# Designs tried in a protein design run: peptides against a protein of PDB entry 7C96. Part 97

Target 1, 73 residues: chain A of PDB entry 7C96
Amino acid sequence: PVIPDDFRCPISLELMKDPVIVSTGQTYERTCIEKWLQAGHGTCPKTQQTLTSTVLTPNYVLRSLIAQWCEAN

## One batch from the design tools (peptide; made by RFdiffusion4, then SolubleMPNN)

Design b2_p30_1_s1 (from b2_p30_1, 12 letters changed)
Fold by OpenDDE base, seed 3:
Structure b2_p30_1_s1 (fold): chain B 73 residues (1-73), chain A 30 residues (1-30)
Amino acid sequence: as target 1 above (73 residues)
Amino acid sequence: SKEELEEEIRKAWEEEDFEKLAELLKKRFL
């Protein structure tokens, strides 16, 4: 079925498997945001805000929600 | 359209055209 937008990575547009939160509070697939950052970008892809940290925090809550959705669909 | 824009995003990402990707993402979310 149609994947909820909140469950899709803003970059890959695919269902997130390892969602991580950046300093702006937005969530991306880990591999995608890492590539973005490594490419020299210092902004949040979605909001265009400057990132204040390079730390990527696992979004376990979202991971769980996605898992629940996948199980039901 | 939304579909067309997402297709362009997908293409830019696959081709690793990060400059184009940034432009498209801005258009999609802002």
Scores: peptide ipSAE 0.631, ipTM 0.910, DockQ to the pose 0.956
Fold by OpenDDE base, seed 2:
Structure b2_p30_1_s1 (fold): chain B 73 residues (1-73), chain A 30 residues (1-30)
Amino acid sequence: as target 1 above (73 residues)
Amino acid sequence: SKEELEEEIRKAWEEEDFEKLAELLKKRFL
């Protein structure tokens, strides 16, 4: 079925497996945002805002919602 | 279109063309 946009990584465009939140509050797949940061980018891919921190916080709520969606689809 | 833009994003990501990716993401969400 069609994957809800909120469950897809803005970069990979795939269902997120390890969603993490950046300083701007946006969520991305961990591996994707890490690769973006490692490439020298210091901005939020989605909003283009400058990141105030490179700390990535696991989005456990979203992970759970995605898991539930996967179980039903 | 959304689909066309996402296709370009996918290509840029696969090719690791981060400059292009940034441009496309900006277009996609801004």
Scores: peptide ipSAE 0.644, ipTM 0.914, DockQ to the pose 0.948
Fold by OpenDDE base, seed 5:
Structure b2_p30_1_s1 (fold): chain B 73 residues (1-73), chain A 30 residues (1-30)
Amino acid sequence: as target 1 above (73 residues)
Amino acid sequence: SKEELEEEIRKAWEEEDFEKLAELLKKRFL
């Protein structure tokens, strides 16, 4: 089935398994954004805005929605 | 197209070309 764009990581382009929210409010797959940050980038991949924090917050709502979608498809 | 751009993004990510990746992501979500 076609994966909804909101369920795909902007970087990996795959269905997110561990979605996390960055300071700009955008969501990415944890491993992807961590790799991006580790590479020395301090900006939000999607918005190009400078991150005010490198703290990654789990997006439990999205995780749940993805799980529900997977169950139905 | 979006699909062509996504393919380029995937390639840049796999090759860990972060500068190119940043450029492509900017285009994709611009």
Scores: peptide ipSAE 0.643, ipTM 0.913, DockQ to the pose 0.914
Fold by OpenDDE base, seed 1:
Structure b2_p30_1_s1 (fold): chain B 73 residues (1-73), chain A 30 residues (1-30)
Amino acid sequence: as target 1 above (73 residues)
Amino acid sequence: SKEELEEEIRKAWEEEDFEKLAELLKKRFL
């Protein structure tokens, strides 16, 4: 079935497995955003806003929602 | 189209062309 846009990483365009939240509030797949940061970028890929921090916070709520969706589909 | 744009994003990511990726993501979400 069609994957909800909110469940897809803006970078990989795939269903997120380890979603993390950046300082701007946007969520990405951990490995994707880490690669982006390692490449020297200090901005949010989706919004282009400068990140106030490089801390990545696990999005447990989204992880749970994705898990529930996968079980139903 | 949206589909074509996402395909370009996928290609940029696979080729690790981060400058192009940033440009495409801006177009996709802004």
Scores: peptide ipSAE 0.636, ipTM 0.912, DockQ to the pose 0.918

Design b2_p30_1_s2 (from b2_p30_1, 15 letters changed)
Fold by OpenDDE base, seed 5:
Structure b2_p30_1_s2 (fold): chain B 73 residues (1-73), chain A 30 residues (1-30)
Amino acid sequence: as target 1 above (73 residues)
Amino acid sequence: SREELEEQIRKAWEAEDWEKLAELLSERFL
């Protein structure tokens, strides 16, 4: 089935397995955003806004929603 | 198209073309 856009990583374009929130409030797949940051970037890939922090916060709500969707599809 | 844009994003990501990736993501979401 078609994956809801909100469940897809803006970078990988795939269903997120470990969604994390950056300082701008955008959510990405952990491995994707980490790779971006490790490449030396300090901006939000999606919005190009400067990140005030490189801390990545797990998006547990989204993780749960994705899990529920996967169970149903 | 959206599909074509997403394909370009995938290619930029795989090539680690960060500048292009940022540009494409801007087009995709902004």
Scores: peptide ipSAE 0.612, ipTM 0.904, DockQ to the pose 0.797
Fold by OpenDDE base, seed 1:
Structure b2_p30_1_s2 (fold): chain B 73 residues (1-73), chain A 30 residues (1-30)
Amino acid sequence: as target 1 above (73 residues)
Amino acid sequence: SREELEEQIRKAWEAEDWEKLAELLSERFL
């Protein structure tokens, strides 16, 4: 089945397993954004906006929606 | 095309070409 774009990580382009929200409000796969930050970047990969914080907040709502989609497909 | 763009994103990520990755993501989503 076709994966909804909102369920795919902007970086890996794959279905997210551990989605996290950055300060700009964008969501990424945890491992992907952590690698980006570790490489020395302080911007949002998708929007290029400067991150006001490097704190990563779990997106439990999206995680749940993805789980529901996986159960149905 | 979108398919070609996504393939370029994959290649940039694997090559750790961060500047190219940012450029491609901007083109893909903005």
Scores: peptide ipSAE 0.602, ipTM 0.902, DockQ to the pose 0.788
Fold by OpenDDE base, seed 3:
Structure b2_p30_1_s2 (fold): chain B 73 residues (1-73), chain A 30 residues (1-30)
Amino acid sequence: as target 1 above (73 residues)
Amino acid sequence: SREELEEQIRKAWEAEDWEKLAELLSERFL
Protein backbone atom coordinates (compact mmCIF):
# COMPACT_ATOMS: atom_id res chain seq x y z
CA PRO B 1 0.00 0.00 0.00
CA VAL B 2 0.99 3.62 -0.54
CA ILE B 3 2.28 5.24 2.62
CA PRO B 4 0.68 8.62 3.33
CA ASP B 5 3.22 11.41 2.95
CA ASP B 6 2.44 12.68 6.44
CA PHE B 7 3.61 9.37 7.85
CA ARG B 8 6.95 9.48 6.05
CA CYS B 9 10.00 11.26 7.40
CA PRO B 10 10.93 14.18 5.15
CA ILE B 11 14.55 13.03 5.27
CA SER B 12 14.52 9.23 5.22
CA LEU B 13 11.32 9.13 3.15
CA GLU B 14 10.37 6.08 5.17
CA LEU B 15 7.54 5.34 7.56
CA MET B 16 8.43 7.03 10.83
CA LYS B 17 9.08 4.82 13.84
CA ASP B 18 9.95 7.48 16.40
CA PRO B 19 8.49 10.74 15.13
CA VAL B 20 9.59 13.90 16.93
CA ILE B 21 8.52 17.51 16.58
CA VAL B 22 11.06 20.31 16.22
CA SER B 23 10.55 23.93 17.21
CA THR B 24 9.13 24.81 13.79
CA GLY B 25 6.35 22.30 14.23
CA GLN B 26 7.68 19.90 11.62
CA THR B 27 8.01 16.20 12.39
CA TYR B 28 10.94 13.94 11.55
CA GLU B 29 12.27 10.54 12.42
CA ARG B 30 14.29 11.06 15.60
CA THR B 31 17.50 9.54 14.30
CA CYS B 32 17.37 11.61 11.12
CA ILE B 33 16.91 14.99 12.75
CA GLU B 34 19.49 14.16 15.40
CA LYS B 35 22.06 13.46 12.69
CA TRP B 36 21.17 16.72 10.99
CA LEU B 37 21.61 18.67 14.20
CA GLN B 38 24.80 16.87 15.11
CA ALA B 39 26.18 17.82 11.72
CA GLY B 40 26.05 21.41 12.92
CA HIS B 41 22.83 22.65 11.37
CA GLY B 42 20.46 24.87 13.26
CA THR B 43 17.66 24.98 10.73
CA CYS B 44 14.62 22.90 9.93
CA PRO B 45 15.55 20.63 6.99
CA LYS B 46 12.10 20.93 5.44
CA THR B 47 11.26 24.60 5.94
CA GLN B 48 14.75 26.10 6.23
CA GLN B 49 13.53 28.06 9.25
CA THR B 50 15.92 28.64 12.13
CA LEU B 51 15.24 26.37 15.08
CA THR B 52 14.56 28.29 18.27
CA SER B 53 15.30 25.17 20.31
CA THR B 54 17.09 21.87 19.90
CA VAL B 55 14.49 20.10 22.02
CA LEU B 56 12.82 17.21 20.23
CA THR B 57 9.29 16.45 21.37
CA PRO B 58 7.87 12.98 20.72
CA ASN B 59 4.84 13.12 18.46
CA TYR B 60 2.78 10.50 20.22
CA VAL B 61 -0.36 11.33 18.29
CA LEU B 62 1.33 10.71 14.98
CA ARG B 63 3.00 7.59 16.31
CA SER B 64 -0.43 6.27 17.21
CA LEU B 65 -1.90 7.16 13.84
CA ILE B 66 0.95 5.42 12.06
CA ALA B 67 0.51 2.35 14.22
CA GLN B 68 -3.19 2.25 13.41
CA TRP B 69 -2.44 2.59 9.71
CA CYS B 70 0.09 -0.21 9.84
CA GLU B 71 -2.41 -2.47 11.55
CA ALA B 72 -4.97 -1.80 8.85
CA ASN B 73 -2.57 -2.10 5.94
CA SER A 1 9.46 13.62 -11.31
CA ARG A 2 8.70 12.92 -7.66
CA GLU A 3 10.39 9.56 -7.97
CA GLU A 4 13.58 11.08 -9.28
CA LEU A 5 13.49 13.81 -6.66
CA GLU A 6 13.10 11.33 -3.84
CA GLU A 7 15.95 9.26 -5.20
CA GLN A 8 18.12 12.36 -5.19
CA ILE A 9 17.12 13.05 -1.59
CA ARG A 10 18.08 9.53 -0.61
CA LYS A 11 21.45 9.87 -2.30
CA ALA A 12 22.13 13.24 -0.70
CA TRP A 13 21.31 11.84 2.73
CA GLU A 14 23.53 8.81 2.25
CA ALA A 15 26.37 11.01 1.03
CA GLU A 16 25.79 13.43 3.91
CA ASP A 17 25.53 16.26 1.42
CA TRP A 18 23.60 18.50 3.78
CA GLU A 19 23.34 21.54 1.54
CA LYS A 20 22.04 19.47 -1.34
CA LEU A 21 19.64 17.73 0.99
CA ALA A 22 18.16 21.02 2.15
CA GLU A 23 17.79 22.18 -1.44
CA LEU A 24 16.04 19.00 -2.49
CA LEU A 25 13.71 19.05 0.50
CA SER A 26 12.64 22.55 -0.44
CA GLU A 27 11.77 21.33 -3.92
CA ARG A 28 9.91 18.36 -2.50
CA PHE A 29 7.79 20.08 0.14
CA LEU A 30 7.72 23.80 -0.53
Scores: peptide ipSAE 0.617, ipTM 0.906, DockQ to the pose 0.757
Fold by OpenDDE base, seed 2:
Structure b2_p30_1_s2 (fold): chain B 73 residues (1-73), chain A 30 residues (1-30)
Amino acid sequence: as target 1 above (73 residues)
Amino acid sequence: SREELEEQIRKAWEAEDWEKLAELLSERFL
């Protein structure tokens, strides 16, 4: 089945397994955004906005929605 | 097309071409 765009990481373009929210409110796969930050970038990959914090917050709601979708498909 | 753009994003990510990746993501989402 076609994966909903909201369930795909903007970077990897794959179904997110550990979605995390950055300071701009955008969500990415944890490993992807960590790699981006480790590379020395301080901006949001998707919006190019400067991150006010490098803290990554787990998106539990999205994780749950993805799990439900996977179970149904 | 959207599909072609996503393929370019995948390639940029794999090549760790950060500037290109940022450019492509801007086109894709903004």
Scores: peptide ipSAE 0.603, ipTM 0.902, DockQ to the pose 0.769

Design b2_p30_1_s3 (from b2_p30_1, 13 letters changed)
Fold by OpenDDE base, seed 5:
Structure b2_p30_1_s3 (fold): chain B 73 residues (1-73), chain A 30 residues (1-30)
Amino acid sequence: as target 1 above (73 residues)
Amino acid sequence: SKEELEEEIRKAWEEEDFERLAELLAERFL
């Protein structure tokens, strides 16, 4: 079935397995955003806003929603 | 189109062309 856009990483375009929230409030797959940051970028891929922090916060709510969707599909 | 942009995003990501990726993401979401 078609993956809801909110469940897809803006970078990988795949269903997120370990979604994390950046300082701008946007969510990405952990491995994707980490790779982006490690490449020397200090901006939010989606919004191009400068990140005030490189701390990545797990998006547990989204993780649960994705899990529920996967169980049903 | 969105689909065409996503294809280009995928390519840029796979090739680790981060500058191109940034441009595409800006176009995709802004």
Scores: peptide ipSAE 0.645, ipTM 0.912, DockQ to the pose 0.908
Fold by OpenDDE base, seed 3:
Structure b2_p30_1_s3 (fold): chain B 73 residues (1-73), chain A 30 residues (1-30)
Amino acid sequence: as target 1 above (73 residues)
Amino acid sequence: SKEELEEEIRKAWEEEDFERLAELLAERFL
């Protein structure tokens, strides 16, 4: 089945397993955004906005939605 | 195309070419 774009990490392009929200409100796979930040980038990959914080907040709602989708597909 | 761009993104990510990745992501979403 076709994976909804909102369920795919903008970086890995794969179904997110541990989605986290960055300061701009965008969501990425945790490992992907961590590598991006560690590589010296201080912007949001999707929006190019400067990140005001390095805090990554788990997106539990999206995680749940993805899990439900996986169960149905 | 979308598929072509995503393929390039995948390659850049796998090769850990972050500079190229940044360019491709900007092209993909902006």
Scores: peptide ipSAE 0.633, ipTM 0.909, DockQ to the pose 0.913
Fold by OpenDDE base, seed 2:
Structure b2_p30_1_s3 (fold): chain B 73 residues (1-73), chain A 30 residues (1-30)
Amino acid sequence: as target 1 above (73 residues)
Amino acid sequence: SKEELEEEIRKAWEEEDFERLAELLAERFL
């Protein structure tokens, strides 16, 4: 089945397993955004906006929605 | 196309070409 765009990481383009929200409100796979930050980037990959914080917040709602989708498909 | 762009994003990510990746993502979402 076709994976909904909102369930795919903007970087890896794969179904997210551990989605996290950055300061701009965008969501990415944890490992992807951590790698991006570790590489020295301080911007949001998707929006190019400067991150006001490097804190990553788990997106539990999205994780649940993805789990429900996977169960149904 | 979106498919072609996503393929290039995938390649840039795998090659860890972050400069290229940033450019592609900017094109993809802005």
Scores: peptide ipSAE 0.640, ipTM 0.911, DockQ to the pose 0.894
Fold by OpenDDE base, seed 1:
Structure b2_p30_1_s3 (fold): chain B 73 residues (1-73), chain A 30 residues (1-30)
Amino acid sequence: as target 1 above (73 residues)
Amino acid sequence: SKEELEEEIRKAWEEEDFERLAELLAERFL
């Protein structure tokens, strides 16, 4: 089945397993954004906006929506 | 095309070319 774009990580382009929200409000796969930050980047990959914080907040709502979609497909 | 752009994003990520990745993501989402 076709994966909804909102369920795919902007970086890996794969279904997110551990989605996290950055300071700009965008969501990425945890491992992807951590690698991006570790490489020395302080911007949001998708919007290029400067991150006001490097704190990553788990997106539990999206995680649940993805789980529900996986059960149905 | 969208498909071609996503393939380039995948390649940039695999090669860890973060500068190129940023350019491609800007084109993909802005």
Scores: peptide ipSAE 0.637, ipTM 0.910, DockQ to the pose 0.847

Design b2_p30_1_s4 (from b2_p30_1, 9 letters changed)
Fold by OpenDDE base, seed 2:
Structure b2_p30_1_s4 (fold): chain B 73 residues (1-73), chain A 30 residues (1-30)
Amino acid sequence: as target 1 above (73 residues)
Amino acid sequence: SKEELEKEIKEAWEKEDFEKLAELLSEKYL
């Protein structure tokens, strides 16, 4: 089935399994954003804004929505 | 096209070509 854009990681473009929110408010797959940061990038992949923090906050709401979608599809 | 751009993004990501990836992401989202 067609994956809703909001459920896809902006980097991998795949369905997110462990979505996390960065300081800019954008959400990415945890492993993707971690790899991006590890590579030396300190900006938000989507907005290109400099991240004020490297803390990644789990997006539990989105995770739940994705889980529900996966169950139905 | 969007599809072509996304294909290139996936390829850059798989190859861990972060410089190219950054370029493509800026093209897609900015």
Scores: peptide ipSAE 0.701, ipTM 0.931, DockQ to the pose 0.935
Fold by OpenDDE base, seed 5:
Structure b2_p30_1_s4 (fold): chain B 73 residues (1-73), chain A 30 residues (1-30)
Amino acid sequence: as target 1 above (73 residues)
Amino acid sequence: SKEELEKEIKEAWEKEDFEKLAELLSEKYL
């Protein structure tokens, strides 16, 4: 089945397993955004805005929605 | 196309070509 765009990581373009929210409010797969930051990038991949913080907050709501979608598909 | 752009993004990500990746992401989301 076609994966909803909101459930795919903006970087890997794959279904997110551990979605995290960055300072700009955008959500990415944890490992993807960590690699991006480790590579020296301090901007939001999607918005290009400079991140005010490197803190990654788990997006539990999205994680739950993805889990429910996976169960149904 | 969207499909072609996403294919290029995946390739850049797999090769860890972050400069190219950044460029492609800008094309897709901006």
Scores: peptide ipSAE 0.699, ipTM 0.930, DockQ to the pose 0.911
Fold by OpenDDE base, seed 1:
Order: C-alpha cells, then sequence, then structure tokens
Structure b2_p30_1_s4 (fold): chain B 73 residues (1-73), chain A 30 residues (1-30)
C-alpha cells in the first residue's frame, strides 16, 4: 500500500518507526535527524531554518497513528 | 519528476553525501 507522506521521514523517505519533533516543529526519524546533526548540520532538513535547539521530542501521537495504519494495511 | 528526485535523495543519503542531500532536500521542500 501507498505510505501517506506525513508518515514518511523527510530525509530517508521511509515509514517512520521512532518519529521525533525538532525545534521548527517538523518531524523526522530519530536516527536520520541524529545523523544529520552529527554531520555538522544545524538546520531543519525540510525548512532549512536554523534550529534553536537540538532537543528531540518524541512524537507519540504520530507514532500511534503510524502503528494504527500499519495494523490496517 | 518527483519520483526521480526522491530516488536521488535516497542515493545521496545512502552514500552519506550530505552536501548533495541538502541541495536535493531544498529542491523537494522549498
Amino acid sequence: as target 1 above (73 residues)
Amino acid sequence: SKEELEKEIKEAWEKEDFEKLAELLSEKYL
């Protein structure tokens, strides 16, 4: 089945397993954004805005929605 | 095309070519 765009990581373009929210409000797969930050990038991959914080907040709502979608498909 | 752009993004990510990746992400989302 076709994966909804909102359920795909903006970087890997794959279904997210551990989605996290960055300071700009965008959500990415944890491992992807951590690798991006470790590579020296301090901007949001999607918006190109400078991150005001490197804190990653788990997106539990989206994680739940993805889980529900996977169960139905 | 969108499909071709996404394929290029995946390739850049797999090769860890962050400079190219940043360029492609700008094309896709901006």
Scores: peptide ipSAE 0.701, ipTM 0.931, DockQ to the pose 0.845
Fold by OpenDDE base, seed 3:
Structure b2_p30_1_s4 (fold): chain B 73 residues (1-73), chain A 30 residues (1-30)
Amino acid sequence: as target 1 above (73 residues)
Amino acid sequence: SKEELEKEIKEAWEKEDFEKLAELLSEKYL
């Protein structure tokens, strides 16, 4: 089935398994954003805004929505 | 096209070509 864009990581373009929110409010797959940051990029991949924090907050709401979608599709 | 752009993004990510990836992400989201 066609995966909703909001459920895909902006970087990998794959269904997110462990979505996390960065300081700009955008959500990415944890492993993807961590790799991006480790590569020396200090900006939000989508918005190009400078990240004001390195804290990655789990997006449990989105995780739940994705899980529900997967169950139905 | 959108499909072609996403294909290139995936390729850049898989090859860990972060410079190209950054460029492509800018094209897609900005």
Scores: peptide ipSAE 0.700, ipTM 0.931, DockQ to the pose 0.907

Design b2_p30_2_s1 (from b2_p30_2, 15 letters changed)
Fold by OpenDDE base, seed 5:
Structure b2_p30_2_s1 (fold): chain B 73 residues (1-73), chain A 30 residues (1-30)
Amino acid sequence: as target 1 above (73 residues)
Amino acid sequence: SRQELLEQFSQAVYDKDEEKIRELYPLYMA
């Protein structure tokens, strides 16, 4: 089945397993954004906005939505 | 340059240009 765009990581383009929210409000797969940060970048991959924090907040709502979608498909 | 790659990458991500994303991410993160 076709994976909804909102369920795919903007970077990996794959279904997110551990979606996290950055300070700009954008959501990425944890491993992807961690690699980005570890590479020395302090900006949002999508918007290029400077991250006010490097804290990654789990997107539990999206995780649940993805889980529900996976169960149905 | 890496800066140019970053700009192109971010633009690709923003535009959801999958082909460009797949192309640039490995090169930029290498």
Scores: peptide ipSAE 0.551, ipTM 0.874, DockQ to the pose 0.531
Fold by OpenDDE base, seed 4:
Structure b2_p30_2_s1 (fold): chain B 73 residues (1-73), chain A 30 residues (1-30)
Amino acid sequence: as target 1 above (73 residues)
Amino acid sequence: SRQELLEQFSQAVYDKDEEKIRELYPLYMA
């Protein structure tokens, strides 16, 4: 089935398993954004905005939505 | 160079250029 765009990581383009929210409010797969940050980038890949924090907040709502979608598809 | 690849990758993600992202992802994330 076609994966909703909101359920795909902007970096890996795959269904997110551990979605996290960055300071800009955008969501990425944890491992992807961590690698991005470790590469020396301090910006949000999707918006190019400077990240005011490197804290990654789990997006439990999205995780739940993805889980529900996966169960139905 | 790696720096150029990183810049290209960043731009691709920003532009949501999936083809370019897929092209550079293996190199960037290797």
Scores: peptide ipSAE 0.551, ipTM 0.877, DockQ to the pose 0.897
Fold by OpenDDE base, seed 2:
Structure b2_p30_2_s1 (fold): chain B 73 residues (1-73), chain A 30 residues (1-30)
Amino acid sequence: as target 1 above (73 residues)
Amino acid sequence: SRQELLEQFSQAVYDKDEEKIRELYPLYMA
């Protein structure tokens, strides 16, 4: 089945396993966004907005939705 | 340069250019 776009990381384009929310409200795979930040970028990959914080908040809701989808498909 | 490639990657993500993302991702994000 086709993976919903909202379940794929905007960077890796793969199904997210540990989705995290950045300050702009966008969600990425943790490892992907961490590497992005480590590369010296201070912007949101998808929106190019400046990140007001480097804190990454786990997106538990999305994680659960992905898990449910995987179980059903 | 490496910096230019990273900027191109960023732009690709912004534009949702999957081909370009897939091209550059292994070089700098994997």
Scores: peptide ipSAE 0.536, ipTM 0.872, DockQ to the pose 0.880
Fold by OpenDDE base, seed 3:
Structure b2_p30_2_s1 (fold): chain B 73 residues (1-73), chain A 30 residues (1-30)
Amino acid sequence: as target 1 above (73 residues)
Amino acid sequence: SRQELLEQFSQAVYDKDEEKIRELYPLYMA
């Protein structure tokens, strides 16, 4: 089935398994954004806005929506 | 340069240019 764009990581383009929110409000797959940060980047991959925090907040709402979608498709 | 590639990557992500993202992704996320 066609995966909704909002359910795909903006970087990996794959269905997100562990979506996390960065300080800019954008959501990425945890592993992707962690690699990005580990590479020394301090900006949001998509917007290039400076990250005011390195805290990654799990997007539980999106995780739930993805799970529901996966069950239905 | 690395800076140019970074800018290209971010722009591709922003524009949702999947072809370009897939091209550059391995360079950053491998």
Scores: peptide ipSAE 0.555, ipTM 0.879, DockQ to the pose 0.571

Design b2_p30_2_s2 (from b2_p30_2, 15 letters changed)
Fold by OpenDDE base, seed 3:
Structure b2_p30_2_s2 (fold): chain B 73 residues (1-73), chain A 30 residues (1-30)
Amino acid sequence: as target 1 above (73 residues)
Amino acid sequence: EREKLLKEFSEAVANNDEEKIRELYPLFMS
């Protein structure tokens, strides 16, 4: 089935397995955003806003929603 | 220039332009 846009990583375009929230409030796949930061980028991929923190907060709500969707599809 | 590419990439991400995202993303991860 078609994956809902909200369940796909904005940059990898794949179903998120470990969604994390950056300081701007945007959510990305952990591995994707970590590689982005590792590459020397200090901005949010989507908004270009400077990240005030490099702390990545797990998006447990979204993880749960994705899990539920995967179970049903 | 890189700044222009970054802006183009971010706009593609914001608009969910899959073709452009797939094209530009590798350039920032190389």
Scores: peptide ipSAE 0.675, ipTM 0.918, DockQ to the pose 0.452
Fold by OpenDDE base, seed 4:
Structure b2_p30_2_s2 (fold): chain B 73 residues (1-73), chain A 30 residues (1-30)
Amino acid sequence: as target 1 above (73 residues)
Amino acid sequence: EREKLLKEFSEAVANNDEEKIRELYPLFMS
């Protein structure tokens, strides 16, 4: 089935397994955004805003929604 | 310019332009 856009990582374009929220409020797959940061980029891929923090907060709500969707599809 | 490429990439991400994302992303990861 077609994966809802909100459930896909904006970068990898794949279903997120470990969605994390960056300081700008955008959500990415953990591994993707970590690689982005490790590559020396300090901005939000989607918004270009400078990240005020490198802390990545798990998006448990989204993870739950994705899990529910996966169970139904 | 790098800044122009970044802007183009971000716009692609924001618009969910998969082809452009796949095209530009490697430029930032290499």
Scores: peptide ipSAE 0.682, ipTM 0.920, DockQ to the pose 0.395
Fold by OpenDDE base, seed 5:
Structure b2_p30_2_s2 (fold): chain B 73 residues (1-73), chain A 30 residues (1-30)
Amino acid sequence: as target 1 above (73 residues)
Amino acid sequence: EREKLLKEFSEAVANNDEEKIRELYPLFMS
């Protein structure tokens, strides 16, 4: 089935398993954004805004929505 | 330059341009 765009990581383009929110409010797959940060990048991939924090907040709402979608498809 | 590539990448991400994303992303991870 076709994966909804909002359920795919903006950079890995795969269904997110552990979606996290960065300081800019954008959501990415945890491992993907962590690698981005480890590579020395301090900006949001999508918006180019400088990240004010490296804290990654789990997006539990999205995780739940994805889980529900996966169960139905 | 790096700045121009970053702009292209971000625009691709914002527009879900899969081809461009797959092309440029590796450049930032190498």
Scores: peptide ipSAE 0.674, ipTM 0.917, DockQ to the pose 0.401
Fold by OpenDDE base, seed 2:
Structure b2_p30_2_s2 (fold): chain B 73 residues (1-73), chain A 30 residues (1-30)
Amino acid sequence: as target 1 above (73 residues)
Amino acid sequence: EREKLLKEFSEAVANNDEEKIRELYPLFMS
């Protein structure tokens, strides 16, 4: 089935398994954004905004929505 | 140069340009 765009990581373009929110409010797959940060980048991939924090907050709502979608499809 | 590339990448991400994302992303991971 076609994966909803909101359920795909903006970078990996794959269904997110562990979506996390960065300081700019954008959501990415944890692994992807961690690698981005580890590579020395301090900006949001999508917006180019400087990340005021490297804290990654789990997007529990989105994770739940994705899980529900996967169960139904 | 790097800033220009980053801008191009971000625009690709914002526009969900899959081909360009796949092309440019590796450049930032090396």
Scores: peptide ipSAE 0.671, ipTM 0.917, DockQ to the pose 0.402

Design b2_p30_2_s3 (from b2_p30_2, 14 letters changed)
Fold by OpenDDE base, seed 4:
Structure b2_p30_2_s3 (fold): chain B 73 residues (1-73), chain A 30 residues (1-30)
Amino acid sequence: as target 1 above (73 residues)
Amino acid sequence: EKKKLLEEFSEAVANNDEEKIKELYPKFMA
């Protein structure tokens, strides 16, 4: 089935397994955004806004929604 | 250049240019 856009990482374009929220409110796959940040990049890939924090917050709501979707599809 | 790659990749992601993302992603993750 077609993966909902909100469930795909903007970077990898794959279904997110460990979605995390950055300071801009955008959500990415943890592995992808961590590599981005570790490389010293301080902007949000999707919005190109400067990140006010490097803290990554787990998106538990989205994780749950994705899990439910995977169970149904 | 990493700087150029970053900017190009960022632009692709921001514009939802899937073909460009697929092209640059391997280089980005390398």
Scores: peptide ipSAE 0.533, ipTM 0.877, DockQ to the pose 0.820
Fold by OpenDDE base, seed 5:
Structure b2_p30_2_s3 (fold): chain B 73 residues (1-73), chain A 30 residues (1-30)
Amino acid sequence: as target 1 above (73 residues)
Amino acid sequence: EKKKLLEEFSEAVANNDEEKIKELYPKFMA
């Protein structure tokens, strides 16, 4: 089955397991964005906007949608 | 080196260049 684009991490291009939201509103796989930040980057990978915060907020809605999709496929 | 890799990877992600992302992602995660 084809994975919906919104369910794939912009960094890994894989189905997200632990999606988190950054200050710009974009969502990434936790592990990927953490490595990005640890590498010294302070910008959003997709938008290139400077992050106002390094806090990562779990995207529970998306996590649920992905789980439902996985059950159906 | 790694600095160049990160720059190229960053650009690939920003441009949604899937082929380049797939090429560089393993190196990024290494």
Scores: peptide ipSAE 0.551, ipTM 0.882, DockQ to the pose 0.844
Fold by OpenDDE base, seed 2:
Structure b2_p30_2_s3 (fold): chain B 73 residues (1-73), chain A 30 residues (1-30)
Amino acid sequence: as target 1 above (73 residues)
Amino acid sequence: EKKKLLEEFSEAVANNDEEKIKELYPKFMA
């Protein structure tokens, strides 16, 4: 089935397995955003906003929604 | 220079332009 856009990482464009929220409120696949940060970038890939924190917060709600979707499809 | 690339990349991300994302992303990881 077609993967809902909200369930895909904005960078990898793949179904997110470990979605995390950055300080700007955007959600990305953990691996993708970690690599971005490790490369020395301190901005949000999608919005270009400066990240006020490098803390990555797990998006448990989204993870659950994705899991439910995967079970049904 | 790099600022311009970032703007182009972010725009691609916002538009879900897969081809452009795949093209530009590596440039930021080098």
Scores: peptide ipSAE 0.580, ipTM 0.889, DockQ to the pose 0.396
Fold by OpenDDE base, seed 3:
Order: sequence, then structure tokens, then C-alpha cells
Structure b2_p30_2_s3 (fold): chain B 73 residues (1-73), chain A 30 residues (1-30)
Amino acid sequence: as target 1 above (73 residues)
Amino acid sequence: EKKKLLEEFSEAVANNDEEKIKELYPKFMA
């Protein structure tokens, strides 16, 4: 079935498995955003805002929602 | 070069240009 936009990583366009939140509040797949940061970028891919922190916070709410969706589809 | 690729990919992501993202993502992750 069609993957809801909010469940897809803005970078990979794939269903997120390990979604993490950056300082701007945007969520990405951990692997993708880590590679972005490792490449020397200090901005949020989606918003282009400068990140105030490189700390990545697991988005447990979204992870749960995705899991529920996967179970139903 | 990688810098050019990253900048082009960054622009595609920011604009949600799915076709360009799909094209560049494999290269980005390589």
C-alpha cells in the first residue's frame, strides 16, 4: 500500500525504521541524517535551518505509529 | 565531486523533488 508521507524519511523517501528528531523538530531516518551530518552539513535537510545541536532524539511516538500501520497493512 | 552532489541532493530534499531525490539518493549513500 501507499506509505503515508509522514512515515517516509525526507532523505530516502522510504518508510522509516529508526526515526530520530533533530533540533528543528524535523524527523529523519537515523542512518540518513547521520550521513548528512558526517558530510559536514550543519543544517536541517528539509528546512535548511541551522541546527542548534547535533543530538538525535529517537521519535518513539512515530516509531509506534509506523509499527501500528505496518501491522494493519 | 561529492560537494556538488551533496549540494544538489540538499536542494532536491528541500524542494521535495522526489524524482531528483530518487536519482541522487543511491549516489548519496554510496
Scores: peptide ipSAE 0.507, ipTM 0.871, DockQ to the pose 0.909

